# Ledger of designs, part 35: peptides against a protein of PDB entry 6KZJ

Target 1, 71 residues: chain A of PDB entry 6KZJ
Amino acid sequence: SPDLLSEVSEMKQDLIKMTAILTTDVSDKAGSIKVKELVKAAEEEPGEPFEIVERVKEDLEKVNEILRSGT

## One batch from the design tools (peptide; made by RFdiffusion4, then SolubleMPNN)

Design b2_p19_3_s3 (from b2_p19_3 with E2D H5M E19K)
Fold by OpenDDE base, seed 3:
Structure b2_p19_3_s3 (fold): chain B 71 residues (1-71), chain A 19 residues (1-19)
Amino acid sequence: as target 1 above (71 residues)
Amino acid sequence: LDLVMKILKQVLALEKKLK
C-alpha cells in the first residue's frame, strides 16, 4: 500500500533523526555511516511485513519501559 | 542507542518489503 509505505518512510526519517541526537560521536557523518550499515543488514531481516511490525512494537515497548524506569 | 538502531533496521527492512 502506498499509504503504508509513506507512513513507514516517515517513521524511518524520525528514527534517523533520533540516531543523530543519541550518537556521542563528534563526526557529522557518524550517523549516516551507521545507517548505511543498517541498510545492508536490513536485507537479512526475516518475516512478512506484519511480523516485522510486531517486532517494532515490542522494541518500542522496551523503549517505553526504559523511559519509565530510567534503566 | 542500540535499541533505536535495531528498530531502525527493522523499519528499513519493512520499507523495502513494502516496495
Scores: peptide ipSAE 0.691, ipTM 0.942, DockQ to the pose 0.768
Fold by OpenDDE base, seed 5:
Structure b2_p19_3_s3 (fold): chain B 71 residues (1-71), chain A 19 residues (1-19)
Amino acid sequence: as target 1 above (71 residues)
Amino acid sequence: LDLVMKILKQVLALEKKLK
């Protein structure tokens, strides 16, 4: 679905921004985001889109728990 | 950060599989 693809693309951009905020490394190398490298690694991500969506939801809930607890 | 990176990887995989 083009709507799902646009939503996923927007989420990707938001996560890249979050990564930049969370890392203290001002360099473009180690400790910072390497999108091209992650894209390559993502090719090995198992499962159909619906399975990946469920894992993303689960991990986002974990992020929410961390933010609420502060730990 | 590790968890965010994990989610980003999953989202990148999802994006590619939807194309």
Scores: peptide ipSAE 0.691, ipTM 0.942, DockQ to the pose 0.793
Fold by OpenDDE base, seed 1:
Structure b2_p19_3_s3 (fold): chain B 71 residues (1-71), chain A 19 residues (1-19)
Amino acid sequence: as target 1 above (71 residues)
Amino acid sequence: LDLVMKILKQVLALEKKLK
């Protein structure tokens, strides 16, 4: 649906911003190059949209766990 | 960073599959 696509696009934008903050590469174009590689890799991501959503949720929970524990 | 990149890859895949 267009609403889901919009939400996914927003999440993508937020993740790109996080990547820019976390990267240690001082090259201006390094982040863009890495994202382009991820776009190609994404074509190989298996599963239906609902399965990918579940994997995203799982990995976000891992982020939350790291933040809570500090490790 | 690795985990964020993994999630980003998944989200990019999801975006493509929704189009």
Scores: peptide ipSAE 0.691, ipTM 0.942, DockQ to the pose 0.761
Fold by OpenDDE base, seed 4:
Structure b2_p19_3_s3 (fold): chain B 71 residues (1-71), chain A 19 residues (1-19)
Amino acid sequence: as target 1 above (71 residues)
Amino acid sequence: LDLVMKILKQVLALEKKLK
């Protein structure tokens, strides 16, 4: 679905921004992500798209819990 | 950060599978 793909692409962009914020590196390449390396690793991710979506939702819930509780 | 990177990897995998 093009709508789902657009939504996923937007989420990807947001996660990249979050990664840059969370890094404490002070080098000129601070916050940079080796996307090619992650893409290669992502090819090994098992499951159909709907299964991956459920895992993403679960992990985002964990992020929310960490942000809310500080733990 | 590890959790965010895990999610990013999952999202990248999802994007690839949707194409």
Scores: peptide ipSAE 0.690, ipTM 0.942, DockQ to the pose 0.765

Design b2_p19_3_s4 (from b2_p19_3, 6 letters changed)
Fold by OpenDDE base, seed 5:
Structure b2_p19_3_s4 (fold): chain B 71 residues (1-71), chain A 19 residues (1-19)
Amino acid sequence: as target 1 above (71 residues)
Amino acid sequence: LDLVLEMLKLVLALEKKLK
């Protein structure tokens, strides 16, 4: 689905921004290198798209719990 | 940060699988 692909691409962009905010490394190069490593790791990620979506949903709930608890 | 990076990996994997 082109709509799903667009949504996924937007989420990717948001997560890259979050990575930049959360890292204490002031080097843009360091962040770019980390993303490149993740691209390679992503090629080996098992599962169908729907299974990966479920994992993302689970992680989003974990993020929500962290935000609520402050820990 | 680790959780965000894991999510980014998953999203990158998803993006590739959708193409």
Scores: peptide ipSAE 0.644, ipTM 0.927, DockQ to the pose 0.730
Fold by OpenDDE base, seed 3:
Formats: structure tokens, C-alpha cells, sequence
Structure b2_p19_3_s4 (fold): chain B 71 residues (1-71), chain A 19 residues (1-19)
């Protein structure tokens, strides 16, 4: 679905921005290098789209827990 | 950062699978 693809593309862009913010390396390209490696790793990621979504949801739950507890 | 990177990898994989 083109609508779903658009939403995923927006999520990707948001995560790239977060990566840039959280990167402590003084190199302007540190985040970009990590993203490039992730692109390669993504080629081998197993599972159907719905399974990938469930993994993202689990990670979001972890983010929420970190925000709640501070750890 | 590692958690965010993992999420990004998953989203990249999802994007590819939807194309």
C-alpha cells in the first residue's frame, strides 16, 4: 500500500533525526555511517511486515519504560 | 542510541518488504 509505505518512510525519517540527536560523536557523518550499516543489515532481517511491526512495538514499549523509570 | 538504531533497522527492513 502506498499509504502504508508513506507512513513507514516518515517513521524512518524521524528515527534518522533521533539518531543524529543522540549521536555523541563529533563527526558530522557518524550517524550517516551507522545508517548505512543498518541498510545492509535490514536486507537480512527476517519476517513478514506484520512481524516487523510487532518488533517495533516491543521496542516502543521499551522506550516508554525508559522514559517512565529514567533507566 | 542502540535501541533507536535497532528500530531504524526494523523500519528500513519494513520499507523494503513493502516495495
Amino acid sequence: as target 1 above (71 residues)
Amino acid sequence: LDLVLEMLKLVLALEKKLK
Scores: peptide ipSAE 0.643, ipTM 0.926, DockQ to the pose 0.738
Fold by OpenDDE base, seed 2:
Structure b2_p19_3_s4 (fold): chain B 71 residues (1-71), chain A 19 residues (1-19)
Amino acid sequence: as target 1 above (71 residues)
Amino acid sequence: LDLVLEMLKLVLALEKKLK
């Protein structure tokens, strides 16, 4: 749906911004290269949209664990 | 950073699949 697509596009933008924040000057190019590779890898990612969402949710839980524990 | 990049890959895949 267009509403879901808009939400996903906004999430993509946020993740790209976070990538830029987390990279240092020396890591900027490394991060940029990885992003380029991720575009290609994304084309081969298996599963239906709802399955991808579940994987994202799992990663968000991991982020929450890292933020809570500081590790 | 690796976790963020993994999430970005998933979101890119999701965006493609929704089009």
Scores: peptide ipSAE 0.644, ipTM 0.926, DockQ to the pose 0.755
Fold by OpenDDE base, seed 1:
Structure b2_p19_3_s4 (fold): chain B 71 residues (1-71), chain A 19 residues (1-19)
Amino acid sequence: as target 1 above (71 residues)
Amino acid sequence: LDLVLEMLKLVLALEKKLK
């Protein structure tokens, strides 16, 4: 739906901001992967949208755990 | 950073699948 696409776009923008904060690479690279390579990797990501959402939720839980434990 | 990049990849994939 258009609303879901908008929410996904907002999440994407937030993640891009976090990437910019966490990386010190001044090139078009982010970490060990160039942005264009990340886009290509995304095109090969398997699964239906609902399955990908579950993976994102799992990663968010990992973020929460890191914040709670400091590790 | 690696975790954030993984999430970004997933969200990019999701965005493409929704279009």
Scores: peptide ipSAE 0.644, ipTM 0.926, DockQ to the pose 0.753

Design b2_p19_5_s1 (from b2_p19_5, 8 letters changed)
Fold by OpenDDE base, seed 3:
Structure b2_p19_5_s1 (fold): chain B 71 residues (1-71), chain A 19 residues (1-19)
Amino acid sequence: as target 1 above (71 residues)
Amino acid sequence: SLKEELAVVRYLLEMNLKL
């Protein structure tokens, strides 16, 4: 489904951004404005980053189900 | 393909969870 592909693509993009945040040294003064903005946004919500991790775990389970079942 | 994209997503998810 094209809608499913779009959803997966959006998820991938978000995960790439999160990966960049998590692997970037916070002491790196040369960090891009975009990375700093994303880090700030992730820290702004109550419960973060714990809630993000829980959502990611749920998404992983869903992805595994899709890969296993083909649907 | 969807399968390939899902594999990439899975990898990224797993890597993020390890950090």
Scores: peptide ipSAE 0.204, ipTM 0.782, DockQ to the pose 0.176
Fold by OpenDDE base, seed 4:
Structure b2_p19_5_s1 (fold): chain B 71 residues (1-71), chain A 19 residues (1-19)
Amino acid sequence: as target 1 above (71 residues)
Amino acid sequence: SLKEELAVVRYLLEMNLKL
């Protein structure tokens, strides 16, 4: 469903942000994700890492429910 | 720690997206 695709897309974006937070390699490579920018963006909000986790967990729950129920 | 929890969530998400 379009809702499932939307949730997956949001989860992917949050995953990218989480990856940037967890990685120590902040150097940007040609054609790659701008890690430095994502890390700084995630650090601007005091609760951002926790908020990302909560959104990802919620989205994962929604995706799994959709897959189980077909709705 | 927060980063440890985040790493676990990332792992679960990655596994889900790979399916």
Scores: peptide ipSAE 0.138, ipTM 0.707, DockQ to the pose 0.115
Fold by OpenDDE base, seed 5:
Structure b2_p19_5_s1 (fold): chain B 71 residues (1-71), chain A 19 residues (1-19)
Amino acid sequence: as target 1 above (71 residues)
Amino acid sequence: SLKEELAVVRYLLEMNLKL
């Protein structure tokens, strides 16, 4: 489904942003503009840290189910 | 493909959960 592919692509991009934030020294003011922009974008995302983690866990469950079932 | 993209998403999710 085109809509599903679009949604997955969006999730992928969001997760790449989150990964960059978690693995990069965000306190380094000398970081690339791209990293800084990603950090800013993630900080603007709605939800507190706990809510974000719960969404990530739920998404993982859904992704695993899709991969297992093929649908 | 969708499967390949989902595999990447799964990997990123798992890595984020480990961090």
Scores: peptide ipSAE 0.199, ipTM 0.781, DockQ to the pose 0.184
Fold by OpenDDE base, seed 1:
Structure b2_p19_5_s1 (fold): chain B 71 residues (1-71), chain A 19 residues (1-19)
Amino acid sequence: as target 1 above (71 residues)
Amino acid sequence: SLKEELAVVRYLLEMNLKL
């Protein structure tokens, strides 16, 4: 369904943000401007890194249920 | 398929949670 596709898209977006936070050195001047923008966007909301992690945990459970049940 | 995409998402989420 379109709702499920949107949910998966949001999961991917959160995943990319989380990956950028965990793996990118904010002092690194080299690399993609997009990665830097993702890190900055996550830092603009002080609680965002924690909220992303908690959302990712919730998303993992949802994905597991979908794969197990087909719904 | 959607199922395949979800499997990829699951894998990536699990990897991130291990970091």
Scores: peptide ipSAE 0.200, ipTM 0.782, DockQ to the pose 0.109

Design b2_p19_5_s2 (from b2_p19_5, 8 letters changed)
Fold by OpenDDE base, seed 4:
Structure b2_p19_5_s2 (fold): chain B 71 residues (1-71), chain A 19 residues (1-19)
Amino acid sequence: as target 1 above (71 residues)
Amino acid sequence: SLKEELAVVRYLLELNLTL
């Protein structure tokens, strides 16, 4: 449904943002993102990383089911 | 790890979803 696809699209973007945060070098070297800023950015996400991953996986399966069934 | 799982899920979404 349009609502599910919109939700998955939003969660996809959130997941990309979270992955970028988690894969960024957290060293306090010059030119690097500060650890405290990464933590704050991660806290702005709607839920803990694992919870978001699980929701996205569930929604992805729902999308796949719709595509397979044609309905 | 959670970091690795996030990367895999992101990759799957990028491959399969054009939203």
Scores: peptide ipSAE 0.079, ipTM 0.579, DockQ to the pose 0.103
Fold by OpenDDE base, seed 5:
Structure b2_p19_5_s2 (fold): chain B 71 residues (1-71), chain A 19 residues (1-19)
Amino acid sequence: as target 1 above (71 residues)
Amino acid sequence: SLKEELAVVRYLLELNLTL
């Protein structure tokens, strides 16, 4: 559905905008990131940004499947 | 921490939110 695509796109865009705002304020000079450790730490915190991103990603994957299948 | 959480968000956006 075009409506579903629009809704998911808005959720994605909102998340990107919020992340951009927060990262500019935090001044993260983290040049080297231990990705595996950070991902694991974020997974331990329900409702934290990692889980929000994963939900949005899942929604986008569902939209992509709908578009690819034509249903 | 917020710093670590935002780092994860940035990484995931770069890799997985290009759909």
Scores: peptide ipSAE 0.062, ipTM 0.538, DockQ to the pose 0.098
Fold by OpenDDE base, seed 1:
Structure b2_p19_5_s2 (fold): chain B 71 residues (1-71), chain A 19 residues (1-19)
Amino acid sequence: as target 1 above (71 residues)
Amino acid sequence: SLKEELAVVRYLLELNLTL
């Protein structure tokens, strides 16, 4: 539903913001994570539902990497 | 902590993506 897509999009944006805080304030060692690119992607129109889901999945993988490396 | 907050966000996203 459109409500579900909006919810996913908002959660993705929140995830991007939190990831940006974690990567910018601690270290540039997150070589694969370009915060500026993630922010830009969040500002762009989500596009088709499939594209939204794929972007969220990619963001989740990045979060997983951060959490694993931070232990 | 920020890590705990990220874990919550990850959990919520994972739940939503199962729908």
Scores: peptide ipSAE 0.079, ipTM 0.565, DockQ to the pose 0.052
Fold by OpenDDE base, seed 2:
Structure b2_p19_5_s2 (fold): chain B 71 residues (1-71), chain A 19 residues (1-19)
Amino acid sequence: as target 1 above (71 residues)
Amino acid sequence: SLKEELAVVRYLLELNLTL
């Protein structure tokens, strides 16, 4: 539903911000994480619902990599 | 820790995506 998409979008934004803080706080250079790219993507127009979901999935995978590797 | 908090956020997103 539109409400769920809005909620996901907000959570995505929070996730991106936390990821950026995490990478800069615990690692000056998280080479595997493209923080700038994530921030830029968050600033872009969300687009179609499918595109929003796919971006969230991609961000989740990147977060998984951070949490798994510790970098 | 921030890492733990990020893990919680990830979990919540995953839950939301299943609905």
Scores: peptide ipSAE 0.080, ipTM 0.577, DockQ to the pose 0.065

Design b2_p19_5_s3 (from b2_p19_5, 6 letters changed)
Fold by OpenDDE base, seed 4:
Structure b2_p19_5_s3 (fold): chain B 71 residues (1-71), chain A 19 residues (1-19)
Amino acid sequence: as target 1 above (71 residues)
Amino acid sequence: SLKEALAEVLYLLKLNLTL
């Protein structure tokens, strides 16, 4: 299995990709929802990618603070 | 150290994912 740094790096890459998808500009050809509406819909729907990303960000920030504080 | 490296990665992740 990968080491802890590799696991975190892979997670980062996946989360960046998810964020890019959620913030991608929409064209008429795509026929997709506007970015602002997509963000709102994802934020209001538990388990949707936006909320998943935000929850993970929050958890990782907590871990970061623990590591930096030496706790 | 490993802890410092992880802290840096997590900090960068927070910055990269800022919406």
Scores: peptide ipSAE 0.058, ipTM 0.530, DockQ to the pose 0.059
Fold by OpenDDE base, seed 2:
Formats: structure tokens, C-alpha cells, sequence
Structure b2_p19_5_s3 (fold): chain B 71 residues (1-71), chain A 19 residues (1-19)
């Protein structure tokens, strides 16, 4: 449905934002992505897609902690 | 690092959603 397609599109865009935050140089250069602005844009984006991405990050962090500590 | 690993996972998720 159009609503489901819109939801998936928004989720993809949020994934792009989060990936850019994690992969790009945090230093601002001419013609480069401003990471601080992407962070702000991501944090201000409400709704399920952003929440899903944040939950995935949290779950992966928990898994990583378990793997590192054995607990 | 965790940051790099998360970036890789997010990239793979993006690719999966494109299919």
C-alpha cells in the first residue's frame, strides 16, 4: 500500500542518515556532509522508522556487550 | 570498532530494503 511504501522509504532514509553519522569524517570540509547537522536531523525526526533504527542500535550494543564480557 | 560495525550493519540493512 502507499502507506507501507512511504514507511519503508522513510526507514531507508533514516538508515542513510545514521550510516552517514557513523562512516563519514566528523570534520566539516567544503562540499562534505556536515555530521553535526545529520545528527540533529536524525534526532528531530519522529516516528517509527527512527525508533526502529534506535532499537536496532541498542540491541546490537547489548549483543556486543554480552560478547565482550561473556555476561 | 563498534561504530564501524554498526555502520556496516546499517549499510547492509539499507541494501536489503532496496531489494
Amino acid sequence: as target 1 above (71 residues)
Amino acid sequence: SLKEALAEVLYLLKLNLTL
Scores: peptide ipSAE 0.064, ipTM 0.606, DockQ to the pose 0.078
Fold by OpenDDE base, seed 3:
Structure b2_p19_5_s3 (fold): chain B 71 residues (1-71), chain A 19 residues (1-19)
Amino acid sequence: as target 1 above (71 residues)
Amino acid sequence: SLKEALAEVLYLLKLNLTL
């Protein structure tokens, strides 16, 4: 539903902000995420519901990979 | 660590979005 998609988008925004804090200080084995690029993409037109969900899933996967790899 | 715990939460959230 539109309300659920709005809630998911809000959660994504919060997660991006938290990721920005956690990834500013990267260790030798940690990868770097382009946080500003993710934020910019989130500010763009979301598109159709399917596209919104797919972009959220993709961004969450990227964040998850950075956090897992960075220990 | 906190980063590892957050990664687990993000993983679970991703799974929830696929359901």
Scores: peptide ipSAE 0.080, ipTM 0.592, DockQ to the pose 0.051
Fold by OpenDDE base, seed 5:
Structure b2_p19_5_s3 (fold): chain B 71 residues (1-71), chain A 19 residues (1-19)
Amino acid sequence: as target 1 above (71 residues)
Amino acid sequence: SLKEALAEVLYLLKLNLTL
């Protein structure tokens, strides 16, 4: 639904902001999240709602693993 | 820590998307 798409988009934007804050204070390592790629993906037409949701879920998992492993 | 707290928030967001 349009409401679900809006919620997912907002979550992704928040993820980008949070990731940017963390990455400015830590050294980049292999497998680190690429903020520029996340921003680009958010700005481009990401596809159908299902595809958007799946990409956001994957991005969230990647960031979560990086944060948990780094502390 | 801040990183741990943020990781928890992100994990919860992922869980919300899986429901």
Scores: peptide ipSAE 0.081, ipTM 0.588, DockQ to the pose 0.050

Design b2_p19_5_s4 (from b2_p19_5, 6 letters changed)
Fold by OpenDDE base, seed 2:
Structure b2_p19_5_s4 (fold): chain B 71 residues (1-71), chain A 19 residues (1-19)
Amino acid sequence: as target 1 above (71 residues)
Amino acid sequence: SLKEALAEVRYLLKLNLTL
């Protein structure tokens, strides 16, 4: 449903923004999350519902790697 | 599936919020 997709998209955007604030290094280095690019993608969110969810999942996996390793 | 993808997203959200 549109409401569910909007909720997931907002949660993704919030996590990306929080990561940018809390992490010391949010640069676009290899293996790190590209914060500003992900923020733009979260605002636009093109694609069908499944594609949006898959992008959210992939971004959260990247966030998890950054938080777990610090790099 | 969409259902399984959403479950994975929910798990990742929970995990990241606890780190």
Scores: peptide ipSAE 0.357, ipTM 0.879, DockQ to the pose 0.097
Fold by OpenDDE base, seed 4:
Structure b2_p19_5_s4 (fold): chain B 71 residues (1-71), chain A 19 residues (1-19)
Amino acid sequence: as target 1 above (71 residues)
Amino acid sequence: SLKEALAEVRYLLKLNLTL
């Protein structure tokens, strides 16, 4: 579907923006997400599209918690 | 569904970009 493809394209752009923000944060606080590890996992992401998206969602939920609380 | 999962991810992305 064109709508779905457009949505995925926009998501990709947003992910790039998030990656840039996270990689600029050199503060490795306890419990923080390892950006390098997430990037490596993305390069070798196993599973079907749904499982991949669910993992991304889970990671973004953790990012949200870190950005809101600092930890 | 995949469509719903993508929508949730987009929401989280937009939310995090505002923080």
Scores: peptide ipSAE 0.377, ipTM 0.884, DockQ to the pose 0.101
Fold by OpenDDE base, seed 1:
Structure b2_p19_5_s4 (fold): chain B 71 residues (1-71), chain A 19 residues (1-19)
Amino acid sequence: as target 1 above (71 residues)
Amino acid sequence: SLKEALAEVRYLLKLNLTL
């Protein structure tokens, strides 16, 4: 569906924004996600599409926790 | 489903971008 493709395109754009925010952050606190590892994982993510999306979801949940708690 | 999982990811992206 073209709607799905458009949605994926928008997701990509949002992901780029998130990457920019994270890469500009020089904070190295315990439990924080390493941006370089996220980028590598995104480029060479193992598994089927559903599994890939679930991993991305998990990573974003962790980012959310960090942003909410500061840790 | 994949569609639902994608929707959840988009939600999380939007949420985090507002924080």
Scores: peptide ipSAE 0.377, ipTM 0.884, DockQ to the pose 0.103
Fold by OpenDDE base, seed 3:
Structure b2_p19_5_s4 (fold): chain B 71 residues (1-71), chain A 19 residues (1-19)
Amino acid sequence: as target 1 above (71 residues)
Amino acid sequence: SLKEALAEVRYLLKLNLTL
């Protein structure tokens, strides 16, 4: 569906923004997530599309916890 | 499903970008 493809394109742009924020604005006290590990995992494209999306979701949930709590 | 998973990711992205 072209609508779904448009959403995926927007998601990709949002992921780029998140990556920039995590690499430049993350606190030194936030050590729970290694940005370089997330980038490597995404580049290797492990698994089928659903598995990739689930991993991204899990990573974003952890990022949310760090941004909300600072740890 | 994949569609539902994508929707959840979109939500999390928007949420984190506002923090």
Scores: peptide ipSAE 0.374, ipTM 0.883, DockQ to the pose 0.101

Design b2_p19_6_s1 (from b2_p19_6 with S1M K6L V8I K16R)
Fold by OpenDDE base, seed 1:
Structure b2_p19_6_s1 (fold): chain B 71 residues (1-71), chain A 19 residues (1-19)
Amino acid sequence: as target 1 above (71 residues)
Amino acid sequence: MDIPLLSIEEAVKAFREAL
């Protein structure tokens, strides 16, 4: 249905945004991140929704490891 | 739109806790 396609498209866009946030070098000097530039970079190679989910999962695991190790 | 880094860190934490 058109409603299901819209819902999947919205979910894909949200996952792209999360991936862009997690892939950024959080330089200690960046008090803020320009979300628009990050989203554009992630949208150039969006992949399939499943591939985006797996990438977000991997990035969350890396962030968790960094936070746990204190490195 | 610029998002403060601390707000992003809290959002990532909340997302991880929801998984």
Scores: peptide ipSAE 0.065, ipTM 0.547, DockQ to the pose 0.176
Fold by OpenDDE base, seed 4:
Structure b2_p19_6_s1 (fold): chain B 71 residues (1-71), chain A 19 residues (1-19)
Amino acid sequence: as target 1 above (71 residues)
Amino acid sequence: MDIPLLSIEEAVKAFREAL
């Protein structure tokens, strides 16, 4: 349905944004990240929805390990 | 436009909780 396609498209966009956040080195900027850099990172080969989900999952796992280990 | 780091951290947390 058109509604389901819209919902999936919105979810894809959210996952792309999260992937861009997690893949961007935010450490070099003391307090903020530029939206333009997030958009650019998201446009650099976002891949298929499955690949986006897997990348986000991997990045969340890395963040969890950093938080747990302090490294 | 810049996004505050704290808002990014909260977004990551919310995303993790939604998985």
Scores: peptide ipSAE 0.067, ipTM 0.549, DockQ to the pose 0.159
Fold by OpenDDE base, seed 3:
Formats: C-alpha cells, structure tokens, sequence
Structure b2_p19_6_s1 (fold): chain B 71 residues (1-71), chain A 19 residues (1-19)
C-alpha cells in the first residue's frame, strides 16, 4: 500500500543517517558532528534497505570490538 | 544540522536497542 511504502522509505532514511554517523571517525575532541554532510556522503550510494542494515550492523560490531580491545 | 557528540552516543545506543 502507499502507506507501507512511505513507512519503509522513512525507515530507510533513518538507517542511512545512523550509518553515516557510525562510518565517520568521531574524535574524542569533537564536540559536535555535521549531520547534513554525513547524510549527503551516505546518500551517494546508500544501497537497498538490507545493505544499509548490514553496514550498520558491521559498524556496531567494529565499535564493540574497539570497546573490548581498547583500540 | 550539528548534533552534540553525547546526543549521537545516545542515538547509537537507542538504535542498537531497536535492532
């Protein structure tokens, strides 16, 4: 339905934003991040919703590894 | 839009919990 397509499109946009945040080098010295620039970079080739979810999952796994190893 | 680092950390946490 048109309503379901709109809901999926909104979810895709949210996943793109989160992926853009996770793929950037966040310095401990950075007080803020320019979300608009990150989203634009992620929108160059966001892929399909499944591919976006897989990238976010991989980035979360990398963050978990950094927290576990301390590096 | 600029988002404070602490707000990003909380957003990432919320996203992880929603997956």
Amino acid sequence: as target 1 above (71 residues)
Amino acid sequence: MDIPLLSIEEAVKAFREAL
Scores: peptide ipSAE 0.069, ipTM 0.558, DockQ to the pose 0.156
Fold by OpenDDE base, seed 2:
Structure b2_p19_6_s1 (fold): chain B 71 residues (1-71), chain A 19 residues (1-19)
Amino acid sequence: as target 1 above (71 residues)
Amino acid sequence: MDIPLLSIEEAVKAFREAL
């Protein structure tokens, strides 16, 4: 339904915000480690919070695509 | 494999409630 697509889109936006918070928070805690290096390190570690959020974001995007396409 | 829309709706609902 249109309402479900709106809800999924809202959840996607929340996941994007969480991703941004996780990248910044990790950067603040990691001292001199560049944000780009932290993001890359998190992408290489499938158990890290950033990678978990990115996987959930990707899954939500797939769900949104299915719902939008009507398949 | 076609996923029934109702199953997707239920999964999204459960996910939203778990967040």
Scores: peptide ipSAE 0.049, ipTM 0.553, DockQ to the pose 0.048

